# Peptides against a protein of PDB entry 2MBZ: the designs that were tried, part 8

Target 1, 143 residues: chain A of PDB entry 2MBZ
Amino acid sequence: GINLTPEEKFEVFGDFDPDQYEEEVRERWGNTDAYRQSKEKTASYTKEDWQRIQDEADELTRRFVALMDAGEPADSEGAMDAAEDHRQGIARNHYDCGYEMHTCLGEMYVSDERFTRNIDAAKPGLAAYMRDAILANAVRHTP

## One batch from the design tools (peptide; made by RFdiffusion4, then SolubleMPNN)

Design b1_p27_2_s3
Fold by OpenDDE base, seed 3:
Structure b1_p27_2_s3 (fold): chain B 143 residues (1-143), chain A 27 residues (1-27)
Amino acid sequence: as target 1 above (143 residues)
Amino acid sequence: DEARRRKRAAGALAAAAAFALPPLRPL
């Protein structure tokens, strides 16, 4: 799991425990390159590294919510740029994330009710908006 | 509390990146 003490985990993640998914993730994707890359990268992460990742996720959430509140379509430049930043964040912190991989993640956000519920806690429809922005961003970057 | 809900949602996004991968078969 995440190499933090229980106290550090609580400080960074609060009531959300990412380790609750560890067994399911291993069962479903433990033989993939993405899983191996993520385990290798995160093995050296400090509390400060995990806090930075959480801060980046918070910022992206706020940015997407602001776009939705402004009535910007998911295929706007602003929404597609936010999707691109999300993709690049995954690539830096976890595993190689091309546009196809990113679209698969977007589809999961709307197909797995656990993700939809958690994401939409910030704003109803956020998961669908992110999925649509991810798809639009992938299209504009694919010849 | 809205701030706690947003923190949980952000944690879910981070968890999706860190732990969750797309299914290896079509959805």
Scores: peptide ipSAE 0.095, ipTM 0.754, DockQ to the pose 0.505
Fold by OpenDDE base, seed 1:
Structure b1_p27_2_s3 (fold): chain B 143 residues (1-143), chain A 27 residues (1-27)
Amino acid sequence: as target 1 above (143 residues)
Amino acid sequence: DEARRRKRAAGALAAAAAFALPPLRPL
């Protein structure tokens, strides 16, 4: 799990605890390369590292919400760029994330109600908007 | 309240990246 004290975890993540999902994730994907890479990378993360990751995710969330509020299509340059930044953030912080993997993540955001509920807490329809932007970004980068 | 909602959503995105993997499926 995340190598933080309960107090540090609360400071960084608030009421959300990613470790609540650790058993399910291990059971479903514990034998995947992505899972192993994530465990290896995050094992050395400090509180400051996790805070940076949260700050990056928060900024990205704000960008997507702003795009939606402006009425920008999910296949706009701005939305696709935000999706690309999301993909690169996953690759940098967690595991190698190609466009196929990223597309699968986008589909999970709309198919798993737990993700949909958590994402749409920022704005209704955000998960679907992100999924569509992820797909559009994958298409423009796939020859 | 809005800041709290966005923080929760940001946490969900970070958790998705770090911990939640979908089954790989043909596109």
Scores: peptide ipSAE 0.107, ipTM 0.759, DockQ to the pose 0.616
Fold by OpenDDE base, seed 5:
Structure b1_p27_2_s3 (fold): chain B 143 residues (1-143), chain A 27 residues (1-27)
Amino acid sequence: as target 1 above (143 residues)
Amino acid sequence: DEARRRKRAAGALAAAAAFALPPLRPL
């Protein structure tokens, strides 16, 4: 699990506790390379590391919301660049994230109601917008 | 509260990267 005290977890994650999903994730994906890589990387993370990850996610959320509010299509350069930054963030912090994996994550955002509800809390339709931007970014980087 | 809503969404994205792994499929 995340190596933080309950108080530190609350400071970083607030009402959202990632550790609530630890058992489900282990049961479903415990034998995957992505799971192993994530466990290896995050084992050394400090409170400051987790806070940075949350700050990056918050910035990305604001960026996507701003794009939607501006009426930029999900296949705009701005939206695709935001999707690319998201992919790279996953790669830096958790596990190797190619365009195929990223596309699968985007699809999960719209197919798993838990993700859809949480993402769309910032703006209705954000999960779908992100999925579409992720797909567009993958397409432009696939020969 | 908009800030709280955004924080929950940000947390969901971070959790997706760390914990939510879908099956791979072709593009």
Scores: peptide ipSAE 0.119, ipTM 0.769, DockQ to the pose 0.612
Fold by OpenDDE base, seed 2:
Structure b1_p27_2_s3 (fold): chain B 143 residues (1-143), chain A 27 residues (1-27)
Amino acid sequence: as target 1 above (143 residues)
Amino acid sequence: DEARRRKRAAGALAAAAAFALPPLRPL
């Protein structure tokens, strides 16, 4: 799991504990390269590393919400750029994330109600907007 | 509290990146 004390976990993640999903993730994906890469990378992460990741995720959330509030389509340049930054963030912090992988993640955000509820806590429809932006970004990079 | 809601969503996105992988089969 995440190598933080309960207090540090609370400081970084608040009431959301990613480790609650560790068993399910291991059961479903434990034999994949992506899982291996993520476990290897995150094994060395400090509290500061996790905080940076949370800050990046928060910034991205704000960015998508701002795009939605501005009425920008999910296939706008701004939304697709935000999706690209999301993809690159996954690649840096967790595992190699190509456009196909990213599209699959986006689909999961709307198909798994647990993700949808958590994401849409920021703004209703955010998960769907992200999925659509992710798909649009993948399409524009796969002519 | 919008800030707390955004933090939960940010945590979910980070968790999705760290601990969620796409299904190997179409949904």
Scores: peptide ipSAE 0.119, ipTM 0.760, DockQ to the pose 0.517

## One batch from the design tools (peptide; made by RFdiffusion4, then SolubleMPNN)

Design b1_p28_1_s1
Fold by OpenDDE base, seed 5:
Structure b1_p28_1_s1 (fold): chain B 143 residues (1-143), chain A 28 residues (1-28)
Amino acid sequence: as target 1 above (143 residues)
Amino acid sequence: SADRARAGAAFAAMDLAGAAMRLAKRRR
């Protein structure tokens, strides 16, 4: 799991404890490559590493919200670039994330209410917008 | 911040990638 004290977890993640998913993921998907890679990578992460990951995620969220507020289509270059940065962030910090995997994650954002509710807390419809941008980005990179 | 906490809640659950893959396969 995340090797932070309760205080450090609160400082980085607020009221949300990401370790609440660890048992579920291990039981259901512990044999997947994504799980193994994520646990291997994150095992060495410090508080500062997690904070940087959170800052990156927060910045990306703000970018998507700004795109929505500006009325940019999810298949605009701006939205697709944000989706690409999201994909690369996952690949860098967690596990190999090709375009198919990324598209699957996007679908989860709109199909799993836990993700939808958390994402849409920033802006209603954000999960769907991200899913659409992820899909568009995958299409443009898969000739 | 509240925004950071909300973003963290969404992105920290990326370990559910296996579930996402399975869901996507069911939709195809």
Scores: peptide ipSAE 0.108, ipTM 0.702, DockQ to the pose 0.055
Fold by OpenDDE base, seed 2:
Structure b1_p28_1_s1 (fold): chain B 143 residues (1-143), chain A 28 residues (1-28)
Amino acid sequence: as target 1 above (143 residues)
Amino acid sequence: SADRARAGAAFAAMDLAGAAMRLAKRRR
């Protein structure tokens, strides 16, 4: 799991504990390439690294919310660019994330209630908006 | 906000679970 003290975890993640899913992930998918890559990348992460990752995620959340509030379609250039940045962020910090993988993640955001609940905490409908933007971004990059 | 923090944490941490799940399903 994440090698931080309880206090450090609270400072970075607040009341959300990402390690709550560790056992499930390990038991079901511990032999996948994505899991292996993520474990290798994050093994050396400091509190500051995790904080950076959270800051990046928060920025993207704000961008999507702003786009939604402005009435921008999920297939707008702005929304697709935010989706692209999201994809690249996953690739840098966790595991290789191509457009197909990203599309699968987007679908999960709306089909897994655990994701939907956490994402939509920022804004109702955000998960669906992200899914649509992710799909649009994938389409424009794989014509 | 606390809500945005939770959403951000989900994106960064829970994506692994999701990716692994989707890849596993596709490979089977």
Scores: peptide ipSAE 0.114, ipTM 0.710, DockQ to the pose 0.054; fails the geometry check
Fold by OpenDDE base, seed 1:
Structure b1_p28_1_s1 (fold): chain B 143 residues (1-143), chain A 28 residues (1-28)
Amino acid sequence: as target 1 above (143 residues)
Amino acid sequence: SADRARAGAAFAAMDLAGAAMRLAKRRR
């Protein structure tokens, strides 16, 4: 799991423990390339690295919420740019994330109630909005 | 907010499950 003390985890993630999902992933897909890539990349991460990643994710969440509040379509340039930044963030921090993979992640956000619940905690419908933006972004980058 | 922080953590940490599931589907 994440190599932080319980105190450090609380400082970075609050009461949310991402390791609870990593355990399920390990049990089901521990032999996959994505898992290996993630473990290799994150093995050297410090508390400050994790905090940076969380700050980036939080900023992205705020961007999507702001777009929704402004009534911008999920296939707007602003929403697609946010989706692209999301994809690139995953690629840099966790594992190779092409547009096909990103689209699959977007679908998971709306089909897995655990993802939907956690994402929509920021704003109802955010998971669906992200999925649509991710799909639109993938389409524009594969003409 | 706590809810926003939780959502942010989902973006960064939970996505491994999605990648693994995609790979699993491809191998079926």
Scores: peptide ipSAE 0.113, ipTM 0.709, DockQ to the pose 0.052
Fold by OpenDDE base, seed 3:
Structure b1_p28_1_s1 (fold): chain B 143 residues (1-143), chain A 28 residues (1-28)
Amino acid sequence: as target 1 above (143 residues)
Amino acid sequence: SADRARAGAAFAAMDLAGAAMRLAKRRR
């Protein structure tokens, strides 16, 4: 799990504890390379590291919302660049995330209602927009 | 906000669950 005290977790995540999903993640993915990589990387993370990760995620969310509000297509250069930054953020902070893996994540965002609801809390349709941008970015990088 | 924190945290923990399953299905 996340190597933070309950107080630190509250300061970073508020009333949401990502470790609520620890058992499910371990049960479903505990034998994967991605799980092992994430566990190894995050074991050394401090409160400041987790806060940085959350700030980066929030900034990216705002960026996607702004693109949607501006009427930019999900396959626009701006949307695809945001998707690329999302992919690189996962790779840097958690586990190796190639374009195939990234497209799988995008599909999960629209097929798992738990993800859809959490993402669309920022803006209705954001999960679908992100999925489409992720797919477009993958296509342009895998000719 | 709590909603933004929830959305950001969801990417970190639950993202592991979705991708590996779909990759496993594609390779079967």
Scores: peptide ipSAE 0.105, ipTM 0.704, DockQ to the pose 0.052; fails the geometry check

Design b1_p28_1_s2
Fold by OpenDDE base, seed 4:
Structure b1_p28_1_s2 (fold): chain B 143 residues (1-143), chain A 28 residues (1-28)
Amino acid sequence: as target 1 above (143 residues)
Amino acid sequence: SRASAAAAGAFAAMDLAGAAMRLARRRA
């Protein structure tokens, strides 16, 4: 699990406990390369590392919300660039994330209500917008 | 924010299982 005290976890994640999903992830994907990579990378993460990851996510969320508010299509250069940064962030912090994997994540955001609810807390329809941007970004990079 | 941090936490923790599952299905 995440090597933080309860107090540190609260400071970084608030009432959300990411470790609540550890068992599910392990049961379903414990034998995958992605799981092994994630466990290896995150094992050494400090509170500051986790905070950085949260800050990056906040920035990305703000970017997508701003794009939506501006009426930018999900296949606009701006939206696709935000999707690309999202993909790269996953790759840097957790596991290798190619465009196919990223597309699968996008689909999960709209099909798993746990993700949809959490994402759309920032703005209704954000999960769908992200999914569409992720798909568009994948298409432009896999001609 | 704490709210966005919760969403980010979901990304980090749940992305792995969800993506791998769908990827596996596509390859099958």
Scores: peptide ipSAE 0.091, ipTM 0.704, DockQ to the pose 0.053
Fold by OpenDDE base, seed 5:
Structure b1_p28_1_s2 (fold): chain B 143 residues (1-143), chain A 28 residues (1-28)
Amino acid sequence: as target 1 above (143 residues)
Amino acid sequence: SRASAAAAGAFAAMDLAGAAMRLARRRA
Protein backbone atom coordinates (compact mmCIF):
# COMPACT_ATOMS: atom_id res chain seq x y z
CA GLY B 1 0.00 0.00 0.00
CA ILE B 2 0.99 3.58 0.58
CA ASN B 3 4.34 3.37 2.30
CA LEU B 4 3.72 6.19 4.73
CA THR B 5 3.28 6.26 8.46
CA PRO B 6 -0.17 7.09 9.75
CA GLU B 7 1.07 10.56 10.57
CA GLU B 8 2.52 11.06 7.11
CA LYS B 9 -0.71 9.86 5.56
CA PHE B 10 -2.59 12.39 7.60
CA GLU B 11 -0.19 15.13 6.58
CA VAL B 12 -0.70 14.33 2.90
CA PHE B 13 -4.27 13.09 2.68
CA GLY B 14 -5.92 14.45 5.79
CA ASP B 15 -8.69 12.29 7.15
CA PHE B 16 -8.88 10.35 3.90
CA ASP B 17 -7.23 6.95 3.93
CA PRO B 18 -6.29 6.00 0.39
CA ASP B 19 -5.59 2.44 1.47
CA GLN B 20 -9.24 1.90 2.32
CA TYR B 21 -9.85 0.96 -1.29
CA GLU B 22 -6.67 -1.00 -1.94
CA GLU B 23 -8.13 -4.36 -1.05
CA GLU B 24 -11.10 -3.83 -3.34
CA VAL B 25 -8.88 -2.69 -6.19
CA ARG B 26 -6.46 -5.56 -5.73
CA GLU B 27 -9.14 -8.20 -5.56
CA ARG B 28 -10.99 -6.89 -8.59
CA TRP B 29 -8.20 -5.67 -10.82
CA GLY B 30 -4.96 -7.09 -9.48
CA ASN B 31 -4.31 -8.96 -12.70
CA THR B 32 -4.47 -5.90 -14.95
CA ASP B 33 -1.47 -4.17 -16.46
CA ALA B 34 -2.62 -0.87 -15.02
CA TYR B 35 -2.60 -2.26 -11.51
CA ARG B 36 0.84 -3.76 -11.90
CA GLN B 37 2.20 -0.52 -13.33
CA SER B 38 0.71 1.49 -10.52
CA LYS B 39 2.06 -0.79 -7.82
CA GLU B 40 5.49 -0.76 -9.40
CA LYS B 41 5.57 3.03 -9.70
CA THR B 42 4.15 3.86 -6.31
CA ALA B 43 6.23 1.33 -4.42
CA SER B 44 9.13 3.77 -4.38
CA TYR B 45 7.11 6.89 -3.69
CA THR B 46 8.13 9.00 -0.74
CA LYS B 47 6.00 11.35 1.26
CA GLU B 48 7.27 14.12 -0.99
CA ASP B 49 6.19 12.20 -4.06
CA TRP B 50 2.69 11.72 -2.73
CA GLN B 51 2.51 15.35 -1.72
CA ARG B 52 3.55 16.36 -5.22
CA ILE B 53 0.82 14.19 -6.68
CA GLN B 54 -1.72 15.80 -4.39
CA ASP B 55 -0.46 19.26 -5.28
CA GLU B 56 -0.80 18.48 -8.96
CA ALA B 57 -4.33 17.26 -8.38
CA ASP B 58 -5.16 20.39 -6.42
CA GLU B 59 -3.84 22.57 -9.19
CA LEU B 60 -5.82 20.71 -11.80
CA THR B 61 -8.97 20.98 -9.71
CA ARG B 62 -8.51 24.71 -9.34
CA ARG B 63 -7.93 24.98 -13.05
CA PHE B 64 -11.14 23.17 -13.93
CA VAL B 65 -13.11 25.14 -11.37
CA ALA B 66 -11.77 28.37 -12.80
CA LEU B 67 -12.79 27.30 -16.27
CA MET B 68 -16.28 26.48 -15.06
CA ASP B 69 -16.57 29.77 -13.22
CA ALA B 70 -15.50 31.59 -16.36
CA GLY B 71 -18.21 29.82 -18.32
CA GLU B 72 -15.76 28.10 -20.62
CA PRO B 73 -17.30 25.12 -22.39
CA ALA B 74 -15.94 21.71 -21.51
CA ASP B 75 -14.87 21.38 -25.13
CA SER B 76 -12.96 24.65 -25.06
CA GLU B 77 -9.26 24.57 -25.73
CA GLY B 78 -8.60 25.45 -22.12
CA ALA B 79 -10.73 22.65 -20.75
CA MET B 80 -9.35 20.11 -23.19
CA ASP B 81 -5.81 21.14 -22.32
CA ALA B 82 -6.59 20.64 -18.66
CA ALA B 83 -7.95 17.21 -19.49
CA GLU B 84 -4.80 16.41 -21.42
CA ASP B 85 -2.67 17.40 -18.46
CA HIS B 86 -4.83 15.19 -16.30
CA ARG B 87 -4.25 12.27 -18.64
CA GLN B 88 -0.52 12.85 -18.67
CA GLY B 89 -0.44 13.11 -14.91
CA ILE B 90 -2.05 9.71 -14.59
CA ALA B 91 0.47 8.32 -17.03
CA ARG B 92 3.42 9.73 -15.09
CA ASN B 93 2.22 8.78 -11.66
CA HIS B 94 0.27 5.57 -12.05
CA TYR B 95 -0.17 3.75 -15.35
CA ASP B 96 -0.27 4.12 -19.10
CA CYS B 97 -3.33 6.18 -19.84
CA GLY B 98 -4.41 6.40 -23.44
CA TYR B 99 -7.41 8.34 -24.57
CA GLU B 100 -9.71 5.35 -24.37
CA MET B 101 -8.70 4.66 -20.80
CA HIS B 102 -9.06 8.33 -20.00
CA THR B 103 -12.60 8.45 -21.31
CA CYS B 104 -13.39 5.43 -19.18
CA LEU B 105 -12.11 7.30 -16.16
CA GLY B 106 -14.22 10.29 -17.08
CA GLU B 107 -17.30 8.15 -17.33
CA MET B 108 -16.53 6.64 -13.95
CA TYR B 109 -16.42 10.10 -12.43
CA VAL B 110 -20.11 10.57 -13.19
CA SER B 111 -21.33 6.99 -12.84
CA ASP B 112 -19.64 6.00 -9.57
CA GLU B 113 -21.09 8.02 -6.73
CA ARG B 114 -17.93 7.61 -4.70
CA PHE B 115 -16.03 9.58 -7.31
CA THR B 116 -18.82 12.03 -7.97
CA ARG B 117 -19.15 12.98 -4.33
CA ASN B 118 -15.43 13.43 -3.89
CA ILE B 119 -14.92 15.43 -7.06
CA ASP B 120 -17.98 17.60 -6.66
CA ALA B 121 -16.84 18.54 -3.19
CA ALA B 122 -14.72 21.14 -4.95
CA LYS B 123 -17.61 22.38 -7.08
CA PRO B 124 -20.99 20.90 -7.94
CA GLY B 125 -20.94 19.54 -11.45
CA LEU B 126 -17.17 19.33 -11.63
CA ALA B 127 -17.22 15.59 -12.29
CA ALA B 128 -19.51 16.05 -15.26
CA TYR B 129 -17.43 18.94 -16.53
CA MET B 130 -14.26 16.89 -16.28
CA ARG B 131 -15.91 13.97 -18.04
CA ASP B 132 -16.99 16.20 -20.88
CA ALA B 133 -13.57 17.80 -21.15
CA ILE B 134 -11.88 14.41 -21.11
CA LEU B 135 -14.16 13.19 -23.87
CA ALA B 136 -13.61 16.31 -25.95
CA ASN B 137 -9.86 16.02 -25.54
CA ALA B 138 -9.95 12.39 -26.59
CA VAL B 139 -12.02 13.25 -29.66
CA ARG B 140 -9.66 15.98 -30.81
CA HIS B 141 -6.70 13.62 -30.50
CA THR B 142 -8.37 10.73 -32.30
CA PRO B 143 -9.69 12.19 -35.57
CA SER A 1 -5.92 21.77 0.35
CA ARG A 2 -6.53 18.78 2.54
CA ALA A 3 -10.07 18.60 1.28
CA SER A 4 -8.82 18.47 -2.28
CA ALA A 5 -6.15 16.01 -1.28
CA ALA A 6 -8.80 13.71 0.10
CA ALA A 7 -10.70 13.88 -3.15
CA ALA A 8 -7.57 13.32 -5.18
CA GLY A 9 -6.65 10.41 -2.99
CA ALA A 10 -9.84 8.72 -4.00
CA PHE A 11 -8.75 8.99 -7.61
CA ALA A 12 -5.48 7.22 -6.94
CA ALA A 13 -7.18 4.50 -4.97
CA MET A 14 -10.18 3.84 -7.18
CA ASP A 15 -9.08 4.82 -10.68
CA LEU A 16 -7.76 1.38 -11.49
CA ALA A 17 -10.92 -0.50 -10.67
CA GLY A 18 -13.17 2.00 -12.31
CA ALA A 19 -11.16 2.44 -15.46
CA ALA A 20 -10.60 -1.25 -15.98
CA MET A 21 -14.26 -1.97 -15.42
CA ARG A 22 -15.42 0.66 -17.87
CA LEU A 23 -12.84 -0.33 -20.44
CA ALA A 24 -13.83 -3.96 -20.22
CA ARG A 25 -17.48 -3.06 -20.50
CA ARG A 26 -16.94 -0.93 -23.58
CA ARG A 27 -15.06 -3.70 -25.30
CA ALA A 28 -17.62 -6.36 -24.38
Scores: peptide ipSAE 0.091, ipTM 0.704, DockQ to the pose 0.054
Fold by OpenDDE base, seed 1:
Structure b1_p28_1_s2 (fold): chain B 143 residues (1-143), chain A 28 residues (1-28)
Amino acid sequence: as target 1 above (143 residues)
Amino acid sequence: SRASAAAAGAFAAMDLAGAAMRLARRRA
């Protein structure tokens, strides 16, 4: 799991503890390359690293919310660019994330109620908007 | 915000399980 003290976890993640999903992920996907990559990458992460990741995610969330508020379609250049940054962030911080993988993640955001609830806490409909932007970005980058 | 932090946590922790599952189904 995340190698932080309970106090550090609270400082970085607040009332949300991502480790609550560790057992399920390990049970289902513990033998996958993605899991091994994530464990390897995050094993050395400091509190500052996790905070940086949270800040990046927060910025991305704000971008998507702003796009929605502005009425920009999910296949707009701005929305697709935000989706691309999301994909790259996953790849950089957790595991290799190609466009196929990213599309699968997008679908999960709207089909798994746990994801939908967590994402839409920022703005209702955000998960669906992200999914659509992710799909559009994948199409844009697929010859 | 706390809402954004929760979303970030979901991205970091749960992405793998869902993505791998769907990839496996699509490839089958």
Scores: peptide ipSAE 0.093, ipTM 0.708, DockQ to the pose 0.053
Fold by OpenDDE base, seed 2:
Structure b1_p28_1_s2 (fold): chain B 143 residues (1-143), chain A 28 residues (1-28)
Amino acid sequence: as target 1 above (143 residues)
Amino acid sequence: SRASAAAAGAFAAMDLAGAAMRLARRRA
């Protein structure tokens, strides 16, 4: 799992424990390329690396929430750019994330209540908004 | 905040299970 002390984990993740899903991910997808890439990338991550990832995610969340609050459609330039940054962040930090993969992630955000619950903690409907932005971004980048 | 960042962190850190499953289904 994540190579942090309990104290470091708390400092970075608070009450959210990523390791609570580690077993499920390993059991179901441990033989996939994405899993292998993620394990390889994250194996050397320090507390500072994980903190940076959380900060990036938090910034992205703030961007989406601001867009929603402003009434910007999910297919706006701003929303699609945020979706693109999300995709690139996953690719940089975890595993290769093409537009098809990203679309699948977006669908998961609205279909898996665990993700919906976690995402919508920031703002109700955020998961759906992200999904729509992800789809729009995928469309504009796919011939 | 730490709480919001932790929740948002689920986007990438916990993505694999659902994403891989859906990709597999779409390609089948």
Scores: peptide ipSAE 0.100, ipTM 0.707, DockQ to the pose 0.052; fails the geometry check

Design b1_p28_1_s3
Fold by OpenDDE base, seed 2:
Structure b1_p28_1_s3 (fold): chain B 143 residues (1-143), chain A 28 residues (1-28)
Amino acid sequence: as target 1 above (143 residues)
Amino acid sequence: MRERAAAAGAVAAMDLAGAAQRLARKRA
C-alpha cells in the first residue's frame, strides 16, 4: 500500500482511505503494466509527494470547474489543455498514459458510479465534462 | 479494451482519493 503512517494518510487523504481499493485494484489490474509501473513509482513517494499529487488534482479540478462555469465547451482549447495536463500528470506520477488509455479512463469516470459520484462531488456533470475533454484532446493529438 | 481495463486499476484509488479529499475540504 501507500507508504505513509495512518496519521500521514489522514493528513493527505482525509477520511478517504485509498487502501480500501487496493485489493480490488490488484485483483482487476494486478497483471497489467500500468499497475506494475504505478507500484514501482509510488513505492518511494513521500508524504510530500502524495500531497503534491493531491494538490495537482485539486488544481485541475478547479480548472475544469472554472471552464464549466464559464460555459466553455469540453472541446475548447482550454478544456483540452486541461485534459492534456491531466494525462501528463498521470504519466508522471503513476504510469504511462497514452491518449487511448486516457480515453479509457475518461469512460471509466462516467461508467463507474464510484468515480462519477466522487468526481461530481466537486460539480455535477464534471465527470462527463472531463470525459468529453479527454476525448477531444485525444482526437486532436491522434490525427 | 485491454488497455482500458489496465488503466482502471492503476489510478482508481488515487482518483477516488483525490475526489474524496476535495469533498472533505469543501465540507470543512
Scores: peptide ipSAE 0.071, ipTM 0.657, DockQ to the pose 0.422; fails the geometry check
Fold by OpenDDE base, seed 5:
Structure b1_p28_1_s3 (fold): chain B 143 residues (1-143), chain A 28 residues (1-28)
Amino acid sequence: as target 1 above (143 residues)
Amino acid sequence: MRERAAAAGAVAAMDLAGAAQRLARKRA
């Protein structure tokens, strides 16, 4: 899994240990391309790499929250750009993420209560907003 | 809030790989 010491994990992820889900993920999706790509990419990640990923996620979250607070619709250019950056972040850090894949991820954010609850911890309705922005971004990039 | 959201995103990314493909197959 994540090749960090317990201390490093705590520094990067706090009280949340992503490795607690590794076995479940492997059992459910271990034969998927996305899983294999993610395992291959992250196998060499350093503490600094994981910290960067967390920082990117934090920044993106703040960005979406700010858009919501400003009343920007999910299909605004700002929201769609944030969604695009989210997609590219996944592609860069984990696995190939086209627009259809990204759309599926967005749907998962609102259909899987674990994701909804965790995302909405930053702001109620954030998961739905992200899903809508992801959809809009996919549409504008589809011929 | 931020740390929790970021951590959730990291887990989501790991979890998402499989879930996303599952959803993609459902849509296809």
Scores: peptide ipSAE 0.075, ipTM 0.690, DockQ to the pose 0.042; fails the geometry check
Fold by OpenDDE base, seed 3:
Structure b1_p28_1_s3 (fold): chain B 143 residues (1-143), chain A 28 residues (1-28)
Amino acid sequence: as target 1 above (143 residues)
Amino acid sequence: MRERAAAAGAVAAMDLAGAAQRLARKRA
């Protein structure tokens, strides 16, 4: 789980408990390299680290929403750059995330209703937009 | 706002299960 005291967890996440996802991941994939990488990285994270991760995620969400509102296609340079930042953020904070892995994540965002509902809470269709941007970004980097 | 950001920040952890499963199927 997240290495924070109950007080710190509340300060960062409020009433939302992200450990609900950690438990499922551990149960299903606790013996994978990706899980081990994530566990190793996050074990040293402070309250400030987790707050930074939340801020990064929120900023990226705002960027994608702004792109959609501006009518920028998902394969625009702006959208693909946002997708690249998303990939790099996962790589820095959690586990190695190559373009193949990233495209798998994108597909999950639209095929798993839990993710779709969570992402689209910011803007309807955001999950699909992100998936398309992720795919386009992968293509331009692996021609 | 806080819970919204928290949910977004937790996506990467949940992503692992789904991505690993899909990657395994793709390589099989």
Scores: peptide ipSAE 0.081, ipTM 0.688, DockQ to the pose 0.047
Fold by OpenDDE base, seed 4:
Structure b1_p28_1_s3 (fold): chain B 143 residues (1-143), chain A 28 residues (1-28)
Amino acid sequence: as target 1 above (143 residues)
Amino acid sequence: MRERAAAAGAVAAMDLAGAAQRLARKRA
């Protein structure tokens, strides 16, 4: 799991423990490249690394919410740019994330109720908005 | 604030699961 003390975990993640999904993830996707890459990368992460990742993710969430509040379409340049940053963040921090993988993630956000609930906690419909932005961004980069 | 950070972290942590599965099915 995440190599942090309980205190550090609380400081970074609060009451949420991402390791609660470790067994399920291993059972379902333990043989995938993405899983192996993520385990390899995150094995050396410090508290500061995890905090940075959380800050980046939170900033991205705020960015998407702001776009929605402004009424910007999910296929707007702003939304697609946010989706691109999302993709690059995953690639940098976790595993190789091409546009195909990214679209699969987007679909998961709306098809897995656990993801939908977690994402939409920031704003109802955010998961669907992100999915649409991810798809639009993928399309513009794979003509 | 902490709750929001937790939600953001959940997205990153759980991402590994569904995408790999869908990609595997798509390529099979």
Scores: peptide ipSAE 0.083, ipTM 0.695, DockQ to the pose 0.052

Design b1_p28_1_s4
Fold by OpenDDE base, seed 2:
Structure b1_p28_1_s4 (fold): chain B 143 residues (1-143), chain A 28 residues (1-28)
Amino acid sequence: as target 1 above (143 residues)
Amino acid sequence: MRKKAEANGAYSALDLSGAAMRLAKRRA
C-alpha cells in the first residue's frame, strides 16, 4: 500500500485511509494493467508526492465547484476542460486513462455510494456533475 | 491540522472498482 507512516498519512489524508480498500482492489483487479501500473508508479511516491496529488485533486474539486456555482453546464468548455485535466491527472499519477475508461470512472462516481458520498462532501451533486462533464469531454474527443 | 481527504486524489488509485475495472478486465 501507501508507504507512509500513520502520522504522515494523517497529515496528507486525514481520517481517510486509501489502503482500507487495498484487499478488495487486489482481490478483484490485481491482475489488471491499471492495477499494476498504479502499484508500480506509486511504490516510489514520497509524502510530498502524495501531498502534491492531493493538492491537485483539491484544486480540481474547487474548480468544479466554482463552475457549478457559476451555473456553467457540465458540457461547457470549462467543465469539459476540468474533466480533461482530471483524466490527464489520473494518467500521469496512476494508470493509463483513455476516454472510455474515464467515462466508466465517471459512472462509478454516481453508482458506488462510497465514491458519491466522498465526492459530494465538497458539494451536493458534484459526482453527477463530474460524471456529466467527463462524458461530454469524452464525446468531444471521440466524434 | 489534518487535511480533508478528497476523493479525486485518493480514489484515483482506487478507481479500480466498479464499472471502470470491468472495462479493464474486458481488455485483458
Scores: peptide ipSAE 0.073, ipTM 0.698, DockQ to the pose 0.047
Fold by OpenDDE base, seed 1:
Structure b1_p28_1_s4 (fold): chain B 143 residues (1-143), chain A 28 residues (1-28)
Amino acid sequence: as target 1 above (143 residues)
Amino acid sequence: MRKKAEANGAYSALDLSGAAMRLAKRRA
């Protein structure tokens, strides 16, 4: 799991503990390249690294919410750029994330109730909006 | 307890391990 003390984990993640899914993740994806890459990269992460990752995610969430509030379609330049930043963030911090992988992640956000519930906590329909933006971004980058 | 935006956690956890790999292979 995340190699932080319980106190550090609380400071960074608050009430949400990503490690609560460790067993399921390992059972389902433990033999994948993405899992191995993520474990290898994150093994050296400090509290400051995790905090930066959370800050980036928070900013991206606010950005998507602002786009939705402004009525920008999910295939707008702004929404697709936000989706691209999301993809690049995954690639930098966790594992290689091509456009096909990203679209599959987007589908998971709307098909797995746990993801949908967590994402939509920021704004109802955010998961679906992200999925649509992710798909649009993938399409524009794969002519 | 400090409540942080749980939406960020959703971007990790299952995403951290590439939970969509099965979906990608199924679409191929």
Scores: peptide ipSAE 0.062, ipTM 0.692, DockQ to the pose 0.047; fails the geometry check
Fold by OpenDDE base, seed 3:
Structure b1_p28_1_s4 (fold): chain B 143 residues (1-143), chain A 28 residues (1-28)
Amino acid sequence: as target 1 above (143 residues)
Amino acid sequence: MRKKAEANGAYSALDLSGAAMRLAKRRA
């Protein structure tokens, strides 16, 4: 799990406990390279590292919401750039995330109601918007 | 605006969808 004390976890994540999904993730993905990479990278993360990662995620959420509020389509350069930053953030912080993996994640955002509910808490339809932007970004980067 | 947990993103790659499982199996 996340190498933080309960107090540090509360300070960073508040009422959300990321470790609540640890068993499910391990059962489903424990034998994958992505899981291994994530465990290796995050093992050295400090509270400040996790806070930075959380801040980056929040900023990206606000950015997508602003794009939606402005009426920018999911295949706009702004939306695709946000999707690219999302992909790069995963790659930097957790595991190698190519465009195929990213599109799979996007599909999960709209097919797993737990993800949809968590994402759409910021704005209804955000999960679908992100999925569409992720797909568009993958297409423009696929030769 | 609800605070997003980055752990969701990290574990998102471990997508529980059929597509993600197929991709994961290819890498396992």
Scores: peptide ipSAE 0.069, ipTM 0.692, DockQ to the pose 0.057; fails the geometry check
Fold by OpenDDE base, seed 4:
Structure b1_p28_1_s4 (fold): chain B 143 residues (1-143), chain A 28 residues (1-28)
Amino acid sequence: as target 1 above (143 residues)
Amino acid sequence: MRKKAEANGAYSALDLSGAAMRLAKRRA
């Protein structure tokens, strides 16, 4: 799991404990390259690293919410740029994330109700908006 | 605004609906 004390984990993640999903993830995906890459990268992460990652995720969420509030479509340049930053963030912090993988993640955001609930807690429909932006970004980069 | 734990996304390398699962199997 994440190499932080319970207190540090609370400070970074609050009421969300990512390790609560560790067993399920390991059982389902433990033999994948993405899983191994993530474990290898994050093994050396400090509290500051995790906080940075959390801040980046929060900023991205706010960015998407702002786009939605402004009425920008999910396939707008602004939304697609946000999706690209999301993809690059995953690649930098966790595992190689090409456009195909990214679109799969986007689909999961709307297909797994656990993800949908977690994402839409910021704004109803955000998961679908992100999925659409992710797809649009992938399309423009794979003509 | 509720926080998004990116670590949750990291573990979510896999679309449980099937699409990411198929991709994950290719990378196993």
Scores: peptide ipSAE 0.062, ipTM 0.696, DockQ to the pose 0.058

